Peptides against a protein of PDB entry 2FGR. Designs and how they scored, part 25

Target 1, 331 residues: chain A of PDB entry 2FGR
Amino acid sequence: SSVTLFGIVDTNVAYVNKDAAGDSRYGLGTSGASTSRLGLRGTEDLGGGLKAGFWLEGEIFGDDGNASGFNFKRRSTVSLSGNFGEVRLGRDLVPTSQKLTSYDLFSATGIGPFMGFRNWAAGQGADDNGIRANNLISYYTPNFGGFNAGFGYAFDEKQTIGTADSVGRYIGGYVAYDNGPLSASLGLAQQKTAVGGLATDRDEITLGASYNFGVAKLSGLLQQTKFKRDIGGDIKTNSYMLGASAPVGGVGEVKLQYALYDQKAIDSKAHQITLGYVHNLSKRTALYGNLAFLKNKDASTLGLQAKGVYAGGVQAGESQTGVQVGIRHAF

## One batch from the design tools (peptide; made by RFdiffusion4, then SolubleMPNN)

Design b1_p10_3_s3 (from b1_p10_3, 5 letters changed)
Fold by OpenDDE base, seed 5:
Structure b1_p10_3_s3 (fold): chain B 331 residues (1-331), chain A 10 residues (1-10)
Amino acid sequence: as target 1 above (331 residues)
Amino acid sequence: GSTEFHLGLP
């Protein structure tokens, strides 16, 4: 039997020029290039092509030494795998987010990522961003000539908020084609939650694609998120992303990504542009810098996610500029 | 990176 200890410590100096009061924020932040983590994983060969597995992973906050504690909320799974694919039991990325966030060139972290996987409606569920779920059963197919899929169901376990009695139930999946330089995926999900104590369905559809030209990679996302409320109408957001990355000098990578968030319920758009650079000092250690600009229009109040420094909103219609410079170390 | 431990009982 094998057990692997693994982790990432990613810590940065971050700055944003606007908070909710219009003031600047700066300090030491976390997870600018990759989410800082500590994990344990292992596999057991059961014979006949069957394997058991476990995965335990939690987030690390290097700026405060995990002052709020440590948990395995990133992933806590036991699995069986073989020629049939993999079945997982436990908290994990839901299949839709696991696949569709892979098209985000900023790895769903820092000030540059695609922010479409969000709680757009003040949903009262713990995972209303559509990223992870408790009580999750997942199945992932093998890759058959490029074709693959993933499916998941999370039990609500009769969790209630107000009059909502199915909070935390998830059903979703994706189909994908991954072959050489090409990746393309379609994901569908529904999550039960509450808004204002009333039952609400969070429906999500996401299309992603990328192509690696060798000299550069192009990546894109199209997403619709809809919080279907019984009272007050639907809260719909259409999110779009287009990004490019290229290797630089054999040791670096430059990334440029644009995202548009069309927030239909408030008839307001936000535009995000991020330039990132990663410089590999080794296979395990990198320096990085991110520069992001977020332009809110009309009633939009989105803020860049400078984790550990400032991740709140801004005033309606305000623009925010963010910078992160940091060290990523993997062990 | 990762560090792998092999736990073998004799």
Scores: peptide ipSAE 0.038, ipTM 0.688, DockQ to the pose 0.104
Fold by OpenDDE base, seed 4:
Structure b1_p10_3_s3 (fold): chain B 331 residues (1-331), chain A 10 residues (1-10)
Amino acid sequence: as target 1 above (331 residues)
Amino acid sequence: GSTEFHLGLP
């Protein structure tokens, strides 16, 4: 049997020029290039090609030393794996987010990531961003000549909010083709939640693709999220992303990513453009810089996610510029 | 069986 201790400490100096009051924010932030984490994982060979596994992972906040505490909310799974694939029990990334966030060149963190996996409707569920779920059972197939899939179901355990029942129930999955330089995926999910104390279905469809040309990588996402409310009509967002990355000088990587968030319920768009650079000092340690611009139109109030400094919204129709410069260390 | 402990990249 094996047990591995692992982690990432990613801390940055961050700046955003606008908060909800129109003021600048700056300070020491976290998770600008990768989410800071501490984890334990291990496997046991049970013979016959069967393995048991566990994975416990929590977020680290290096700016305050985890003043709000530590937990394993990133992942807390036990698993069986073999020729049939892998079954996981416990809180984890839902299959749709696990696969479809892999096309985000900014690793689903910092000021540059695709923000489509979001609570677009003031959903009252704990995981209404569609990223993780409690009480999750997930299954991942092996890779069959490039083809692979993942499926998940999360139990609601009769959780209620207002008049909404089944809160936290998730069902979803993806199909994918991963072969050499090509990756492509389709994900579908539904989650039960509440908005204003009323039952709401969070429906999500996501298409992702990437191709690695060696000299550069292209990546894209197309997503529709609908919060289907019993009363008040649907809250729909169409999100689009296109990104490119390229190696620089053998030790660096430059990234450029654009995203558009078409928020139908408020007839408003937001445009995000991020330039990133990572400089690898070693296999484990990197310096990085991110420069992001978020343009809100009309009633849009989206903010860049400068974790540890400012992750709130801005005034309607305001633009926000963000900068992060930091160190990422993996162990 | 023995349990091996490793420090490694995630």
Scores: peptide ipSAE 0.046, ipTM 0.709, DockQ to the pose 0.688
Fold by OpenDDE base, seed 2:
Structure b1_p10_3_s3 (fold): chain B 331 residues (1-331), chain A 10 residues (1-10)
Amino acid sequence: as target 1 above (331 residues)
Amino acid sequence: GSTEFHLGLP
């Protein structure tokens, strides 16, 4: 049996020009290019093409040394894999987020990522952003001539909030085509939650595609999230993303990404534009810089996610500028 | 890459 110790330490200096009070925030932040993590994983060959696996992974906060503690909330799975694909038991990325976040050129990290995988409705469930789930069973197919799929179900275990009795139940999956430079995927998910103590369904549909031209990569996302409430009507958000990346001088990568968040329940839009650069000092170590602009319209209060410095909202209709400059090291 | 440990059964 083999065990691999692995991790990433990513720490930055970050600035945002506005918080909820209209004041600037700056300091040392975490996870600007990649989420900082510590993990253990391993496999056992059982013969006949069957393998057992485990994966334990937690987030690292380099700015405060994990003052809030350490856990394996990123992933805590046991698996069987073979020619049939892979079955996973335990907390993980749900299949929809695992596949569809792969089209985000900022890897769902820092001030530049696609923010569509969000709790748009003040949902009271722990994972109402649609990213991970507890009590999860997942299945992933092999790749068959480009075609692949993933499916998941999470047990609610009778978790209750107010009158909601199935909080944390997830069902979802994706179908995809991955062949050479082309990737395309469709994801569907439903999660049971509560809003204001009342049962609410979080429905999600996401379409993603990318093409690698060698000299540049183009990527896009289309997403609808809908929190279906019995009282007060649906909270719907349509999110759009288009991004491009290109290698620079063999040691660097430049990224440009635009996103639009059309928040239907408040009839308000937010526009996000991010420019990023990564400079590889080695295979393990990189310097990076991100510059992001977020323009809220009307009642929109979205904020850039400068983790460790400021990740809250801004005043309605305000614009925010964010900067991150940091070091990423992988081991 | 990552650091690999080989665990032997006792």
Scores: peptide ipSAE 0.042, ipTM 0.691, DockQ to the pose 0.105
Fold by OpenDDE base, seed 3:
Structure b1_p10_3_s3 (fold): chain B 331 residues (1-331), chain A 10 residues (1-10)
Amino acid sequence: as target 1 above (331 residues)
Amino acid sequence: GSTEFHLGLP
C-alpha cells in the first residue's frame, strides 16, 4: 500500500486598521493564500474497478507552532470509489461547501474570500458556518457529460444545546454542470443548531457559476442563509459575489473580487472588495499580497479574517482595511 | 507536491 505525506506552510505579515475598539492590529498571520495544513492520504486498488481510500488532514499554525495542538478536523475520511463515484465516511467539507466554495477566487482563505459561508446568528453549533460536519456520510457522482452531483448527511447523535435537540444534523447536496470552460452549480443545505439555547434551522441556498475565457476567468455566487428561530424571528442574509482573475506574465495571477452581504435582520449591508496577487517562484513556492476593503453600513460589524492577527468584528458602521504579504510553500 | 512512502502489510 502507499501513503502520501503532504502539506502547505503559508505565513504572512498582516495588518488591519481597525479592531472592535477602533485600534489597528498587525503581526505574523497564517493562511493568507492557502490554508496551512499537514496531511496523509492513500489509496488501495481492490480490483474490479473498486478502490479504498483514506484522507487525514489538519491545520498548521506557523505563527505559534500549533500551540493549541494538532487534529484532523480539516478532513478525516475513509472512502470507497469506482464507476459509481465515491462514498466517504468521516469529517469533511460538506458537499455544498466543497462545490460552491470552488467559485471563490480566494479559495475561502485569507482576507479576500467570500464570507457568505458564515455563522450569521450566533449559532451555538461547532460548524454553524456551513463548511464542515462531523459524523458525515457523503456521496459524489461521476461526471456524466458535464452533469455531476454530491449529497451528504451528518448524524446529530442526539447532541443537545439548551433545549435544542438534533444539533449538528446536516442534510444537503448540489447539482452541477462542469464542461470545459463553464461551471455552474446549485446547492441546498439544512443544518440543525441552537441560538440562545433554542432550536434553530440553518437553511442555505447557493448558486455559483464561472467561465474561463483563457485570458481571464469570471466567477459569481448568489447565496441566501436563513437561521429559522422558533422565537425572535428569522435571521436572513443575502450574499452576492463577483470576481475576475487573470494570469500575469506566465508566473503570476491577479484577482479582483467584490462581495455584498445584505443582513436583513439588522437592515444593514457590508461591501467587500479585495485585490490579490500571487507570484509563483516555483511549482511549490509562491509570494503573495492581498489588499481588502470592508465597508460596513448602519449596524453591520463584519471584520476581515486576518487569521493569526485579528479575525473579530469592528464597530457598527465602520470600515476596515486589511493587508497580507506572505510566503506559501507546498510539499 | 507530496512525498510518497510505501508501507508493507502489517
Scores: peptide ipSAE 0.058, ipTM 0.744, DockQ to the pose 0.104

Design b1_p10_3_s4 (from b1_p10_3, 5 letters changed)
Fold by OpenDDE base, seed 4:
Structure b1_p10_3_s4 (fold): chain B 331 residues (1-331), chain A 10 residues (1-10)
Amino acid sequence: as target 1 above (331 residues)
Amino acid sequence: GSISFHLGEP
């Protein structure tokens, strides 16, 4: 048996030129290159190729020392694994987000990431971004000649919001091909939630692909989210991402990523472009810088996610520029 | 078979 203590402390100086009032925000932020975390994990060999596992992981906020507390909301799982794959019990990334966020060159954090995994509809559920779920059972297949899959179900436990029942129920999964330089995946999910106290289905479809050319990597995402409300029109967003990364001088990596968020319910688009650089001082320590530009059109109010500084929206049709410069340390 | 998991938000 083994137990491993692990973590990441990622802290940055961040700036955004606009908040919801049109004012600049700046300060010390967190999780600009990777989400800061503290975790424990372990495995036990049960013989016959069967293993038990546990994983407990929480977010670290290095700017305030976790003033709001610490929890294991990132992951809190027990698992069995073997030749059949892995079964997990507990809060985790849902299978769709676990696989499809892997195509994000900005590691699903900071001011540069693909923001498609979002609560687009003012959903009242705790995880209406489609990233994690409580009460989750997940199954992941082995890799068979590149082919792999994951499936998940989260129990609603009769949670209600307003007249909505089954809140927090998730069903979803992906199929993928991962072989050498190529990765491609299709994910489908449905989550039950509420909007304005009314039952709503959050449907999600996501395609992802990447190819590593050695000298550069290309990555892409295509996503549709649809909040289907019992009363009122559907809230649909089509999200697109294309990114490239390349090694620089053997110790650096440059990243460029573009995303488009076509918000159909408000007939409004947002364009995000991010340039990132990571400089590896060691295997565990890096310096990084991100420069992001978010252009909202029409009624769009999206903001860059400068965690610890400002992660709110902007005024409709406004553009926002963000900068992060920080240190990432992994242990 | 091998099982590869992406650890959390990468």
Scores: peptide ipSAE 0.013, ipTM 0.528, DockQ to the pose 0.065
Fold by OpenDDE base, seed 3:
Structure b1_p10_3_s4 (fold): chain B 331 residues (1-331), chain A 10 residues (1-10)
Amino acid sequence: as target 1 above (331 residues)
Amino acid sequence: GSISFHLGEP
């Protein structure tokens, strides 16, 4: 059997021109190009084409040395795999987020990512952004002539919040076609949560596609998130993303991504545009820079996610500019 | 069996 120790340390200097008070924030931040992490993984060949696996991964906060502690909340799985695909038991990315975030050119990290996978409704569940789940069973198929799928179910274990039962129950999956330069996917998920102590369903539909032209890659996302509340009406957001990336000089990559968040419950839109550059000093070490603009309209209060510096909202209708410049090292 | 330890990328 094998055990691999692995990680990423990604630390940056970050700036945002507005916080919730209208003041600037700046300092040392984390995870601008990749999420900083420490992990262990391994496999055992059981014979007959069957393998056992484990994966334990936690987030690193390089700016404060993990002052709030360390855990394996990124992934903590045991698996069986073979010609049938892979079954995973334990906390992980839910199948929908695992597949559909792959179309985000910023890899769901830093100030530039697609922010559609979000808690849009002040949901009280631990994972109301639709990214991960506790108590998760997942299954991933092999690729059959381009076609592949993933499915997941998370047990609620009778968790309650206020009068809401079944909190944390997840059911979801995707179907995809991945062949050469083309990728396309449809994801569907429902999660049980609470809003204001009342039962709420978080429904999510996501379409993603990308095409690699060799000289450039195009990528797109279409998402609807709906928090279905018994009282007070539904909270619906339609999110759209279009991005392009291209190699630069054999050692760099430039990324440009636009997103629109149409927040129906407050009849308000937010526009995000991000320019990113990564410069590879080696296979394991890179310099990077991100420049993001977020324009809120009307009652929208969205903020860029400058982790370790400022990740809160802004005043209604305000625009925010963010910058990150940093180093990423993988080991 | 024996456990082998090595460094790798995620």
Scores: peptide ipSAE 0.029, ipTM 0.664, DockQ to the pose 0.639
Fold by OpenDDE base, seed 1:
Structure b1_p10_3_s4 (fold): chain B 331 residues (1-331), chain A 10 residues (1-10)
Amino acid sequence: as target 1 above (331 residues)
Amino acid sequence: GSISFHLGEP
């Protein structure tokens, strides 16, 4: 049996030119290139091709030393794996987010990531961004000639908010083809939540694809998120992403990503463009820089996620520019 | 790199 201690400390100097008041924010931020984390994981060979596993992972906040504490909210799973694939019990990425965020060239963190996995409707559930779930059972297939899938169910455990009685129930999964330079996936999910104390279904469909040309990689996402409220109109967002990455000089990577968030309930769009560079000082240590521009139209109030500095919205129709320069260290 | 510990039999 083995136990591995692992982590990432990613800390940056960050700037955004506008907050909700129209003022600039700057300081020390976290998780600009990768989410800072501390984890423990291990496996036990049970014989016959069966393995037990555990994974405990929490977020690290290097700017304040985890002043709000440490927990395993990133992942806290026990698993069995073998020729049949892997079954996981515990809080984790839901299968849809685990697969479909893999097409995000900014690793679902910092000011550059695809922000489609979001609580678009002021959902009152803790995980209404569709990224993780409590009380989750997940199954992942092996890869069969490129084909693979994942499925998940999270128990609501009769959690209530207002009149909603099934808050936190998740059902979802993906099918994928991963072979050589090509990856493509379709994800479907439904989560039970509440909006304004009323039962709401968060439905999500996501398509992702990438192709590695060797000299560059292209990646794309198409997503629809729909909060179906028992009372009131649906809150629908269509999100689109297209990104490219290329190696630079054997030690660097440049990334460019565009995203469009078409927020149907407010008939408003937001455009995000991010340029990123990572310079590998070693296999474990990198310097990085991100430059992001977010243009809100009409009633859109989206903000860049400069974690530790400012991750809130801006005034309606305002644009925001963000910069992060930092160090990522993995152990 | 990650630190790996080999656990013996309990």
Scores: peptide ipSAE 0.033, ipTM 0.701, DockQ to the pose 0.106
Fold by OpenDDE base, seed 2:
Structure b1_p10_3_s4 (fold): chain B 331 residues (1-331), chain A 10 residues (1-10)
Amino acid sequence: as target 1 above (331 residues)
Amino acid sequence: GSISFHLGEP
């Protein structure tokens, strides 16, 4: 039996030129290149190719020393694995987000990531961004000649909000082909939530693909998120992403990513473009810089996610510029 | 690096 202590500390200086009042924000932020974390994990060989596992992981906030406390809300699982794949019990990434966020060249963190995995409808559930779930059972297949899949179900445990009685129920999964330089995946999910105290279904479909040419990698996402409300009609967002990355001089990586968020309920679009650079000082330590532009049209109020500095919206139709410069250390 | 501990016998 083994236990591994692991983590990442990622802290940056960040700036955004506009908040909700039109004022600039700047300071020390967290998680600009990778989400800062502390974790424990281990495995036990049970014989016959069967293994038991555990994983406990929480977020670290280097700017304030975890002033709001520490928890294992990133992952808290026990598992069995073998030739059949892996079964997990406990809070984790839902299978759809675990697979489909892998096509985001900014690793779902900082000011550059694909923001499609979002609570688009002021959903009242704790995980209405479609990223993680409580009370989750998940299964992941092995890779069979490139083909792989993952499935998950989360119990609502009769959580109620207003008249909604199944809040937090998740069902979802993906199918994928991962072979050599090619990756492609389709994900489907439904989550039960509430909006304005009324039962609402969060439906999600996501297509992702990437190809590694050696000299560069291309990656793309297509997503539809729909909050189906009994009263007031559906809140639908179509999100698109295209990105490229390339190694630089054997020690660096440059990334460029564009995203479009077509917010149908408000007939408004937002455009995001991000340039990122990572410089590896070692296998464990890197310097990085991100430059992001977010252009809102019409009634759109999206903001860049400069965690620890400013992650709120802007005024309708306003553009925001963000910068992060930081250090990432893995242990 | 990651610190690995061998758990003693339970």
Scores: peptide ipSAE 0.032, ipTM 0.655, DockQ to the pose 0.106

